# Designs tried in a protein design run: peptides against a protein of PDB entry 5D63. Part 126

Target 1, 292 residues: chain A of PDB entry 5D63
Amino acid sequence: SLRRGIYHIENAGVPSAIDLKDGSSSDGTPIVGWQFTPDTINWHQLWLAEPIPNVADTFTLCNLFSGTYMDLYNGSSEAGTAVNGWQGTAFTTNPHQLWTIKKSSDGTSYKIQNYGSKTFVDLVNGDSSDGAKIAGWTGTWDEGNPHQKWYFNRMSVSSAEAQAAIARNPHIHGTYRGYILDGEYLVLPNATFTQIWKDSGLPGSKWREQIYDCDDFAIAMKAAVGKWGADSWKANGFAIFCGVMLGVNKAGDAAHAYNFTLTKDHADIVFFEPQNGGYLNDIGYDSYMAFY

## One batch from the design tools (peptide; made by RFdiffusion4, then SolubleMPNN)

Design b2_p19_8_s4 (from b2_p19_8, 14 letters changed)
Fold by OpenDDE base, seed 5:
Structure b2_p19_8_s4 (fold): chain B 292 residues (1-292), chain A 19 residues (1-19)
Amino acid sequence: as target 1 above (292 residues)
Amino acid sequence: MEELRELIAKARAEYAALT
């Protein structure tokens, strides 16, 4: 079963992703196939899948950038029916925006079936060109047609997954207390995380005893990421991952405040020093407190 | 927001105790 989360949705046959054209929030904006760059944000190609309560394997798909939802035009069952972005809500009853998402016959990719029409999201002719048509098309769950098979690359973590990643890290103090602030987190590539850091002004900030020291840097970084998230995405129901930690050194006579994010595979954390923008597997402190 | 403020306050207090 597909979990709630943010996904980059890639065609199983060609290197094309489901893209909301120009990230436009206008009703009727075409959803198209488009090239993507691995390990980047791919702004218009991120989708929040929200499971519908009491309806098995059924979701709304909200474009993260536009805040609009994947919509089968008029809910038509005709092959070639346009799939567009359209205003909606996460728990809508509109069958035009309800999608049953289950594993395909290959066991790795998914098929996306409109709940009402029972047609499938189809990259028409498997066209790998930018702007290629994505439409509702007739199909079956068991057929091997790659035009209707999609890899769901998860770009977010749940709070539980983040907690588990922290728990696996060797630099956590026995007295550690973690505070979870949100339920789902978009995990940024380091390049994006660094860019936010640069844009925050922190690289030019001066350490000053107590008045602007390690805790101020760490909080400022988290605030910068939060603001970046709010300014960048129109969808709701998720946060941007950026943690704050307080740690104590091995000797127990010095403390530090710093940030952390998740590794690419989401299985572990990496520490980030907001005073110099460095990423470290060992920052020299064991965390006794975090919030994220 | 209020909850976060409390968390920050707690964090600062703990840091101060260890520093």
Scores: peptide ipSAE 0.013, ipTM 0.529, DockQ to the pose 0.276
Fold by OpenDDE base, seed 1:
Structure b2_p19_8_s4 (fold): chain B 292 residues (1-292), chain A 19 residues (1-19)
Amino acid sequence: as target 1 above (292 residues)
Amino acid sequence: MEELRELIAKARAEYAALT
């Protein structure tokens, strides 16, 4: 069963992802196949899958950038019916925007079936060109047509997954208390995380005793990431992962405040020093408190 | 935001106790 989360959705046959054209929030904006770059944000190609209560394997798909939803035009069952972005809500009853998502016959990829029409999201002719048509098309759950098979690459973590990653880290103090602020987190590539840090002005900020020291840097970084999230994405119901930690050294005679994010595989955390923009597996402190 | 403010205040207090 597909979990709630943010996904990059990639065709199983060709290196093409489901893309909202130009990231436009206008009703009727085409959803198309488009090339992507691994380990990058892929701005117009991220989709929040929200499970519908009491409807098995059924979701809305919200484009993270535009805040609009994947919509089968007029709910038509005709092969070649346009799939577009359209205004909506996460828990809509509109069958044009409800998608049953289950594993394909290969056990790795998924198929995306419109709840009403029972047609499938199809990369027409398996066209790998930018702007290739994505449409509703007739099909079955068991056929092996790669035009209708999609890999769901998870780009987010739940609060529980983040908590588990922290718990596995060896640099956590025995007195650790964590405070979870949100339910689902987009995990950024380090390059994006670093760019936010640069744009925040923190690289030019001066350390000053107590008045602007480690805790101010760490909180400023989290604030910068929060603002970046608000300014970059129109969808709601998720946050951008950026944690703040307070730690104590092994000797117990020094404390530090710093940031952390998740590794690419989402299984571990990596520490980030907002005073110099460095990523470290060991920052020299054991965390006794975090909020994220 | 209210919860965050409380968390920040708590964090600062705890940090101050160790510094």
Scores: peptide ipSAE 0.011, ipTM 0.526, DockQ to the pose 0.268
Fold by OpenDDE base, seed 2:
Parts: structure tokens; C-alpha cells; sequence
Structure b2_p19_8_s4 (fold): chain B 292 residues (1-292), chain A 19 residues (1-19)
């Protein structure tokens, strides 16, 4: 089964992603095929998949940027019916906004079926051009038509996955305690993470004994990421990943506060020094506490 | 660092109680 999470949804046949046009929150905004740039945020192309309790393999799809939901216009079963952004809620009973998502016959891609109409999300004619129509279309689960097959590239981690990544890291102290603050986290590219750091004013901040030292830098970075998240996205039910750690050195005579994020594959953590903006695999400390 | 650790632990406990 598809896990709850934030996905970049890419067509299996052509390099096109499911895009909410202009990121508009207006009801009836077209959802279209659009090109994307790997290893970037792709602002209008991120979708939060929320599983519906007690309805197998069925989700709502919320656009992160607009906060609106994928909607089959009038729930029509006619081939070519528009798929649009529309206001909604994560646990709606409106079948126009309920999508059954299961693996296709190739075992790698997914198909997206409207719960009510039983039609599938289709990149019409496999058109790779920007603004290409995405519509409900007749189909079956077992056919191989790439117009209706989609790769779900997960752009977020659950709190459990983050916890597991931390546990795998060799720079964790035996007394480590982690505190999970949210359930699902968008993981940022390093370039975006660094830009938030730059915009926070931290590069120009002066270290001062106790009054503005390592813990202040680390918490200021966390706060900056939180504010960036709130200001950038209209969807709810997720956070932006930015951790704070407290660590002790090998000698046991010095402590430090620093940040961390996840690697691109989400399998490991990387340390971030908010005093200089550096990324490190080894920051010289073993963490005895983290919150994220 | 120890003082901060205790403060965060307390805050997390309060959060857990509210959620």
C-alpha cells in the first residue's frame, strides 16, 4: 500500500509531472502535465497523499502549495473529464476527491483511479508539453498504457523513518533521547536549506558567550525553517524537516548544539553547523538529544 | 546544555499531553 506522505508524481512514459497550474487556490484550477527539475522543490507539483480510514488504498491528494485537492469535475465517468484543484478536506466523503492508488501491472508505477467514476488519471495522448491536459479516462488496472501510469517519488519522511535514520548514524551517544514533534516532514534540498539559513540573518550573527552561542544559532535555524514553511505552503498536516541536536565530544569535556537534515535518499542524516552553514558527516560530537 | 535538555523534555511532554 502507498504510505501517507508528500509525493512528486511523474508520468511513466514522458518526463512530465502532475502540476497545479500557477499553484492557484481557485476552484477549478487545471491540473496539467509540466516539466520538472530534479533535486529541486518543484513548488506546484507536490501532493500530500492522505489515506482514508477503512477504505482500502484510497486517498485524498492535497496540493502543498495551494492547499486545494485533486478533483474530478462533477465526478463524471466520461473520458476527457477535467481534473482540477478544488477546495476540500483531507478526510472528505466527496467521491470527486477520493482516489484509489495501487501498483500498476509493471510493479513499479501506480495508477490513480477515481473512487466514484472508476476512471483513471490520464496524461492525455502522453503529451510532454507544459500545460498538457490531465483528465479522467477509461482504463483497467492491468493494461500497460503509460498515459495512466505514474511514479510516486516520496519527498517526505514519517517521524518513524526519521527516527530510523538517526538510529543508523554512528555519531549518536549511548544516552541519546529523541523528541518527535510532528508526524510527516518535507525534506528540503540542501540548496533550499542553505538559502533559508542565509535569509535568516545567521551568517551575520555574532557568537557571544552564553547570550548568543551554539544553542541560539541552532534554535534560530529551526525557527527560520518553521517560518519558511508557514509562509511558503498553504497545506496543513506536515512539517519541514530541520532537527536540533545536543552533542558531547569524545573526550566528554565539551558540548555543542547544532542542526541536522536528511540525505537525498532519506536513509541517513547529515549535520549542519548553523554558525558557518557547513554540512558535515562528522561534526565532532555524539548526540545525546535531538528534537525535530 | 543540560538545562536546555530539561526544558525541551518538558515541552515535549506538554505537547504529547495536548495531542
Amino acid sequence: as target 1 above (292 residues)
Amino acid sequence: MEELRELIAKARAEYAALT
Scores: peptide ipSAE 0.017, ipTM 0.507, DockQ to the pose 0.069
Fold by OpenDDE base, seed 4:
Structure b2_p19_8_s4 (fold): chain B 292 residues (1-292), chain A 19 residues (1-19)
Amino acid sequence: as target 1 above (292 residues)
Amino acid sequence: MEELRELIAKARAEYAALT
């Protein structure tokens, strides 16, 4: 079954993603097909899928940018019914905003069925143009129509997944203790992570003994990422991944504080030096403490 | 959050012990 998480939802037939037009939080904002750029944020095209307890394979879909939810207009079963952004809650009982999401017959893509109407999210005519209509449409789970098939590209990790990635890393000290601060994390592309670093002022910050040294840089980076998240997204229930580590060198005579994030495939961590903006697979220290 | 404050304090204390 589909895991809770943030997804970029891409049509299986054409290079178009499910887009909330202009990222508007207004009720009735059209959800449309729109082009996307791989390995970027795609601001209006990220959706938090929240599983409904005790209802198999059923979710709400919250637009990360607007904080509004995917909504089938009036819950109508008529083909061509508009799919819009609308205010809601993660665990709503409104069937207009409940979506059953399961694998299609091809075993790789998903279909998105409205819980109430039993119609499917459809990229009308498979139109690849920006602003193409997305609507509820009649269909079945087993038919092969690519207009109703969607790839769910996972853009986030759970705390457990992050913990597992850390545990696999060879640069973890035997005394390591990690502290999990949130439950789900949007994983940023390095370019975005770097831009936040640049915008934070850290590149121009002066290292000063004790008063502004490695721990200050590392914490400042995490704070900057946190603020960026708060300022950028209206949805709740997730964080932006940026970890802080304390490490000791192999000789045991030096310590350092630094950041880390996850690799693109979310399987590993990569270290980030906030003093120079560098990404490293080996920062020269083994972590004995982290919080993220 | 209070938990974070404690974590940061602990982190600083541990770092200070090693440096």
Scores: peptide ipSAE 0.009, ipTM 0.526, DockQ to the pose 0.271

## One batch from the design tools (peptide; made by RFdiffusion4, then SolubleMPNN)

Design b2_p20_1_s1 (from b2_p20_1, 8 letters changed)
Fold by OpenDDE base, seed 5:
Structure b2_p20_1_s1 (fold): chain B 292 residues (1-292), chain A 20 residues (1-20)
Amino acid sequence: as target 1 above (292 residues)
Amino acid sequence: SIEEEFRAELNKFKVIAKVE
């Protein structure tokens, strides 16, 4: 089953993603096919899939940017019915906004079926052009039509997944305690993470004894990421991943505060030094405490 | 440097705080 999370949803046939046009929050905003750039945020193309309790394989899809939901216009079963962004709630009972998402016959891609109409999200004619129509269309679960097959690329991690990544890292102290602050985290590309760091003013901040040292830098970075998240996205129910660690060196005679994020594959953590913006696999300290 | 010395001292205190 598809897990709760943030997904970039890409067509299985052509290099197009499901895009909310202009990221608009207006009811009836078209959802369209659009090109995307790997290793970037793709602002209008991120969708939070929220599983509906007690309804198997059924989700709402909230656009992260607009905070609106994927909506089949009037719930119509007619082929070519518009799929739009529309106001809603994560646990709505409106069948226009309920989507059954299951693996396609190829075992890799998914199909997205409207719960009410039983039609499928379709990239009309497999059109790879920007702005190509996405509509509800007749189909079956077992057919191989790539117009209705979608790859769900996970852009987020659960707190449990983050915890697991930390646990696998060799630079964790035996006394480590981790404190989870949220349930689901959008994982940023390093380029975006770095840009937030730059925009925070931290590159120009001066290290000062006690009053602004390593812990201040690390907390300031986390605060900057949090603010960036709040200012960038209208959807709720997720956070932006940015951790803070306290660590001790091998000799046990020095401590440091620093940040960390997840690697591209979400399997490992990478350390981030907020005093210089560097990414390191080994920051020279073993973490005894983290919050993220 | 003075900064390095202060940093080392602060690190020491942080380690002490850890064990408390």
Scores: peptide ipSAE 0.022, ipTM 0.621, DockQ to the pose 0.077
Fold by OpenDDE base, seed 2:
Structure b2_p20_1_s1 (fold): chain B 292 residues (1-292), chain A 20 residues (1-20)
Amino acid sequence: as target 1 above (292 residues)
Amino acid sequence: SIEEEFRAELNKFKVIAKVE
């Protein structure tokens, strides 16, 4: 079954993703097929899938940028019915905004069925052009039509997944204590993470004994990421991943505060030095405390 | 160097660890 999370949703037939046009929050904004760039944020193409309690395989899909929800216009079962962004809530009972998402017959892609109409999200004619129509269309779960098959690329991790990634890292001290601050985290590409770091002013900040040293740099980075998240996205119910660690070296004669994020596959963590913007698999310290 | 600065911060962290 599909897990709660943020997804980039890509057509199985052509290199197009489900895109909320212009990221607009206006009711009735078209959802369209649009090109995407791998390993980037793809701002208007991220969707938070929230599972509906006690309704098997059924979700709302909230556009991360606009904060609006995928909506089948008037809940119509007619082929060609528009799919739009529309105001809503994560746990709505409005069948226009409820989507049953299950594996297709190929076992890798998903189909997205409107709960009420039983029609499927369809990239009309498999059109790969920017702005191509996405509509509700007649179909079946076992049909192999790629117009109605979608890959769900997970762009976030749960707090449990993040915890697991930390736990398997070899640079964790025996006295380690971790503190989880949120439930779901958008994981940024390093390029985006670095850009936030640059924009924060930290590259030009001067290290000063005690008054502005390693912990200040690390916390400033986390604060910058937090603010970036708040300023960038209108959806709620998730955070931007950026951790803070305190560590001690093997010799026990040096300590350091630093940041960390997750690798592309979300299986491991990578350390980030906020004093120089470097990414390291081994920062030279074992963490005895983290919060993220 | 940054490494020298890291070492200078050891005592600060020892104090923090004791209050946890």
Scores: peptide ipSAE 0.023, ipTM 0.654, DockQ to the pose 0.080
Fold by OpenDDE base, seed 1:
Structure b2_p20_1_s1 (fold): chain B 292 residues (1-292), chain A 20 residues (1-20)
Amino acid sequence: as target 1 above (292 residues)
Amino acid sequence: SIEEEFRAELNKFKVIAKVE
């Protein structure tokens, strides 16, 4: 079954993603096919899938940028019915905004069926052009039509997955205590993470003994990421991944505070030095405390 | 250097972590 998370949803037939036009929060904003750039944010193309309790394989899909939800217009079962962004809630009972998402016959892609109409999200005619129509269309679960097959590229991690990534890292102290602050985290590309760092003013900040040293830098970075998240996205129910660690060196006579994020495959962590903006696999310290 | 500065932060968090 599809896990709760943030997804980039890509057509199985052509290099097109499900895009909320202009990221607009207006009711009735068209959802369209649009090109995307791998390993980037793709701002209008991220969707938070929230599973509906006690309804098998059924979700709402919230556009991360607009905070609106994927909505089948009037819940119509007619082929060609518009799919739009519309205001809603994560656990709505409105069948226009409920989507059953299960694996297609190929075992890799998914199909997205409207709960009420039983029609499927369709990239009309498999059109790969920007702005191509996405609509509800008749279909079956076992059909091989790529117009109705979608790859769900997961862009977030659960707290458990983050915890597991940390546990696999060799630079964790035996006294390690981790504190989880949220449940689901959007994982940023390093380029975006670095840009947030630059915009925070930290590159120009001066290290000063005790009054503005390693812990201040690390916390300032986390705060900057948090603020960036709040300012960038209208959806709720997720955080932006940016961790803080306290570590001790091998000799046990020096400590440091630093940041960390996840690798693009979400399997490992990478350390980030907020004092210079560097990414390191080994920062020279073993973490005995983290919060993220 | 920045690295030299933060590497000099000796014993800063040992009380919190109870690291000897």
Scores: peptide ipSAE 0.022, ipTM 0.651, DockQ to the pose 0.082
Fold by OpenDDE base, seed 3:
Structure b2_p20_1_s1 (fold): chain B 292 residues (1-292), chain A 20 residues (1-20)
Amino acid sequence: as target 1 above (292 residues)
Amino acid sequence: SIEEEFRAELNKFKVIAKVE
C-alpha cells in the first residue's frame, strides 16, 4: 500500500510528471504533463498523499506549492474529463478529490482511480509535451496502458524513517537522545539546502566566542530552513528536513553542534557544517543529542 | 585561528554539558 508522503508522480511511458500549471491556487487550474529535472525540487510537481481513514487505498492529493487538491471536474466519468487543482481539505468526503491508488499490473507503477467515477488519471495519448492534457479516462486495474501508469517517487520521509536512518549511522554516541519535532519531512537536494544556507547569511557570519559559535550556527540553519519552508509552500502537514546535533569527539575532550540531512535514497544521514557549508560523512563527532 | 578558538571554547563549555 502507498504510504503517506510527498511524491513526485512520473508517467510510466514518457518522461513527464503530473504538474499543476503555474503552481496556481485558483480553482480549476489545469493539471498537466510536464518535463522535470532529476534531483531538483520540481516546485509545481510535488503532491502530498494523505490516506483516508477506513477507506482502503484512498487518498487526497494536495499540491505542495499551491495547497490545492487534485480534483476531477464535476466528478464526471466521461473520458477526457479535466483534472484540475481545486480548494479542498485533506480528509474531504468530496469524491471529486478522492483517489484510490494501487499498484498496476506491472507491480512497480501505480494507477490513480477517482473514487467516485472509477475512471483513471490519464496522460492523454501519452503526450510528452509540456502542458499535455491529464484527464479522467476509462480503464481497468489490470490493463497495461502506460498512459494510466504512474511512478510515485517518494520525496519525503516519516519521522520513523528519519529515526531509522540515524540509528544506522556509525557516528552516534551511546548516550544518544533524539527528539522528533514533526511527522513527515520533505528531503531537500543538497543544492537547495546549500542555497538556503547561503541566503541565511551564515556564510558571512563571524564566529564569536560563546555569543555566536557552533550552536548558534546550527540553530540559525534550522531556523532558515523552517522559514524557507513556510515561505515556499502553501500545503500543511509536513516539515522540511533539517536536523541539529550535539556531538562529542572520540577522545571525549571536544564537543560540537552541527546540522544533518538525509541522503538522496533516504537511507542514511549526512552531516552539514553550517560554519562552512560542507557536507561530510564523518564530521568528527558522535552525536549524543539531536532534534529534527 | 578561528578553528583554534572554536575548539578551545567548545572544550571549555560544551563538553561539560555533555550527556553522561
Scores: peptide ipSAE 0.023, ipTM 0.642, DockQ to the pose 0.093; fails the geometry check

Design b2_p20_1_s2 (from b2_p20_1, 8 letters changed)
Fold by OpenDDE base, seed 3:
Structure b2_p20_1_s2 (fold): chain B 292 residues (1-292), chain A 20 residues (1-20)
Amino acid sequence: as target 1 above (292 residues)
Amino acid sequence: SIEDLFREELNKFKKIAKVE
């Protein structure tokens, strides 16, 4: 029961991830095993899994960077058939691009079976080297071959999950109203979030009474994140998480506008002050309004 | 504190809303 979302897909046997070579959008671009760095944006290794309506456990896998889809070449059932990036659509009927994804026998990892050929995505020979071949290969759901077992590390949250994280936070005002703008959000590591902030020009922006104060900073940050998303990724159907909040202090005599994002485990929110780039668990205000 | 740093905003009370 894999959820719709963005995943970093890591081999269960070796520290290698499913990588679209050079992030190229060209048809036939090899998908290969490649090393990755935890807690960073692995640009060519993020995949949007879109569930196919009325087809159990079946998805398309869209590379976030290229906007192309995981494709079994000619849909061949022959062992060693290339798996490539190829143009497609999220709800295609092309069995070359339809993947049944279910838990493996170990209950933690997943296997990725091509819907048409019934072969499995295989890190050939368990090769941990950069550029190692990933291919369709014969297999069964119940065998324990780590070459065909993959961890799906979820890199995104649904709007509902974000809402739940906010609801758990103690710094929410009793009159809080939240407004959801999108359905699925890529959650950025703080380093990337901070870099976007730096590139936005906000660190050098001057606070000016009313004309450019807290709300302007907060909205500018959200706009910068949105623009970064549009400029960085070719896939559609997701947003980059960056929230805006309005809050009031406990005394009720001060108000502030600020940003927030999610913690690494996606369970909580952390506040971000766009006027100084700081991350805080307590920004000194209780939110009565948010949009994200 | 943030409030000390941005004391100029302490007297503000803004509230906006958007229809979901």
Scores: peptide ipSAE 0.024, ipTM 0.648, DockQ to the pose 0.067; fails the geometry check
Fold by OpenDDE base, seed 4:
Structure b2_p20_1_s2 (fold): chain B 292 residues (1-292), chain A 20 residues (1-20)
Amino acid sequence: as target 1 above (292 residues)
Amino acid sequence: SIEDLFREELNKFKKIAKVE
């Protein structure tokens, strides 16, 4: 079963992703196939899948950038019906925006079926060109047609997954208390995380005893990431991952506040020093408190 | 409040050890 989360949705046949054209929030904006760059933020190609309670394997798909939803035009069952972005809500009853998502016959990719029409999201003719048409098309769950098969690359973690990643880290103090602030987190590539850090002004900030020391840097970084998230994405129901930790060294004679994010595979955390922008597997402190 | 909690934790932090 597909988990709630943010996904980059890639065609199984060609290197094309489901893209909301220009990230536009206008009703009727075409959803198209478009090239993507691995391990980067593909701004118009991220989709929040929200599971519908009590409806098996059925979701809405909200474009992260535009805040609009994947919509089968008029809910038509005709092959070639346009799939567009359209205003909506996460738990809508509109069958035009409800998608049953289950594993394909290959066990790795998914098929995306409109709940009402029972047609499938189709990269028409498997066209790999930018702007290629994505449409509703007739099909069956067991067909092997790659035009209707999609890889769901998960770009986010749940709070539980983040908690688990922290728990696996060896640099956690026995007195550790973690505080979860959100439910689902978009995990940024380090390059993006670093860019936010740069844009925040922190690289030029001066360390000053107590008045602007480690805790100020760490909290400023989290605030910068939060603002970046709010300014960058129109969808709701998720946060940008950026944690704050308080830690004490092994000797017990020094304490530090710092940030952390998740590794590419989302299985581990990596520490981030907001005073110099460095990423470390061992920052020299054991965390006794975190919030994220 | 959550803010109060953070303040309390920060106060503990400042008292525990030398802040770097």
Scores: peptide ipSAE 0.034, ipTM 0.617, DockQ to the pose 0.326; fails the geometry check
Fold by OpenDDE base, seed 1:
Structure b2_p20_1_s2 (fold): chain B 292 residues (1-292), chain A 20 residues (1-20)
Amino acid sequence: as target 1 above (292 residues)
Amino acid sequence: SIEDLFREELNKFKKIAKVE
């Protein structure tokens, strides 16, 4: 079954993603097909899938940018019914905003069925142009029509997945204690992570003994990422991944505070030095404490 | 390395705090 998380949803037939037009929070904003750039933040094309308790394979889809939800207009079962952004809540009972999401017949893509109408999210005519209509359309689960098949590219990790990534890293001290602050984390591309770092002012910050040293840099970076998240996205129920670690060197006579994020495949962590903006697989310390 | 860059600075009055 599809896991709770943030997804970039891409058509299986053409290089088009499900896009909330202009990222608008207005009720009735069209959801359309739009081109995307891999390994970047596609601002209007990220969707938080929240599973509905006790309803198998059924979710709400919240647009990360607008904070509105995917909505089948009037819940109509007519082919060509508009799919729009609309205000809602994560655990709504409104069938216009409930979507059953299961694997398609090809075993890799998903189909998105409206819970009420039983119609499917359809990229009309497989149109790859920007602004192409996405609508509810008749279909079946076993049909191979790529207009109704979607790849769910996971853009986030659960706290458990992050924990697992940390556990696999060889630079963890035997006394390591990790503290999880959130449940789901959007994982940023390094370019975005670096830009946040630059915008924070940290590149120009002066190291000063005790009063502004490694821990201050590391915490300032995390704060900057947090603020960026709050300022960038209207959806709730997730955080932006940015960890803080305290580490000790092999000799046990030096300590350091630093950041870390996840690799693109979410399987490993990479260390980030907030004093110079560097990414490292080995920062020279073994972490005995982290919070993220 | 990062360690080489900051080691001397970090060692000055920086203690290793561990949680039991």
Scores: peptide ipSAE 0.029, ipTM 0.651, DockQ to the pose 0.098
Fold by OpenDDE base, seed 5:
Structure b2_p20_1_s2 (fold): chain B 292 residues (1-292), chain A 20 residues (1-20)
Amino acid sequence: as target 1 above (292 residues)
Amino acid sequence: SIEDLFREELNKFKKIAKVE
């Protein structure tokens, strides 16, 4: 079954993603097909899937940017019914905003069925053009029509997944204690992570003994990422991944504070030095404490 | 509180020599 998370939803037939037009929060904003750029933040194309308790395979889909929800207009079962952004809540009972999401017959892609109408989210005519219509359309779960098949590219990790990634890393001290601050984390591309670092002013910050040293740099980076998240997205219920670690060297006579993020496949962590903006697989310290 | 936990860990950290 599909897990709670942030997804980039891509058509199985053409290189088009589900896009909320202009990222607008207005009720009735069209959801359309739109091109995307891999390994970047596609701002209007990220969706938080929130599972509905006690309703199998059923979710709300919140646009990360606008904070509005995928909505089948009037819940109509007519083919061609508009799918729009609309105000809502994560655990709504409104069937216009409830979507049953399960694997298609090919075992890789998903189909998105409206809970009430039983119609499917359809890229009309498989049109790859920017702004192409996405609508509710008749269909079946076993049908192979690529217009109604979608890849769910997961852009986030759960706290448990992050914990597992840390546990696999060889640079963790035996006395390690981790503190989880949130439940779900958007994982940023390194380019975006670096840009936040640059915009924070840290590249120009001067190291000063005790008053502004390694821990200040690391915490400042985390604060910058947190602020970036709050300023960038209107949806709630997730955080931006940026960890802080305290580590000790092999000799046990030196300590350092630094950041870390996740690799592209979300399976491992990579260390980030906020004093110079470098990414390292080995920062020269073993972590005995982290919070993220 | 989580703040207390962080403060305790940071206090331990400050007792170790830091690398510039």
Scores: peptide ipSAE 0.030, ipTM 0.617, DockQ to the pose 0.390

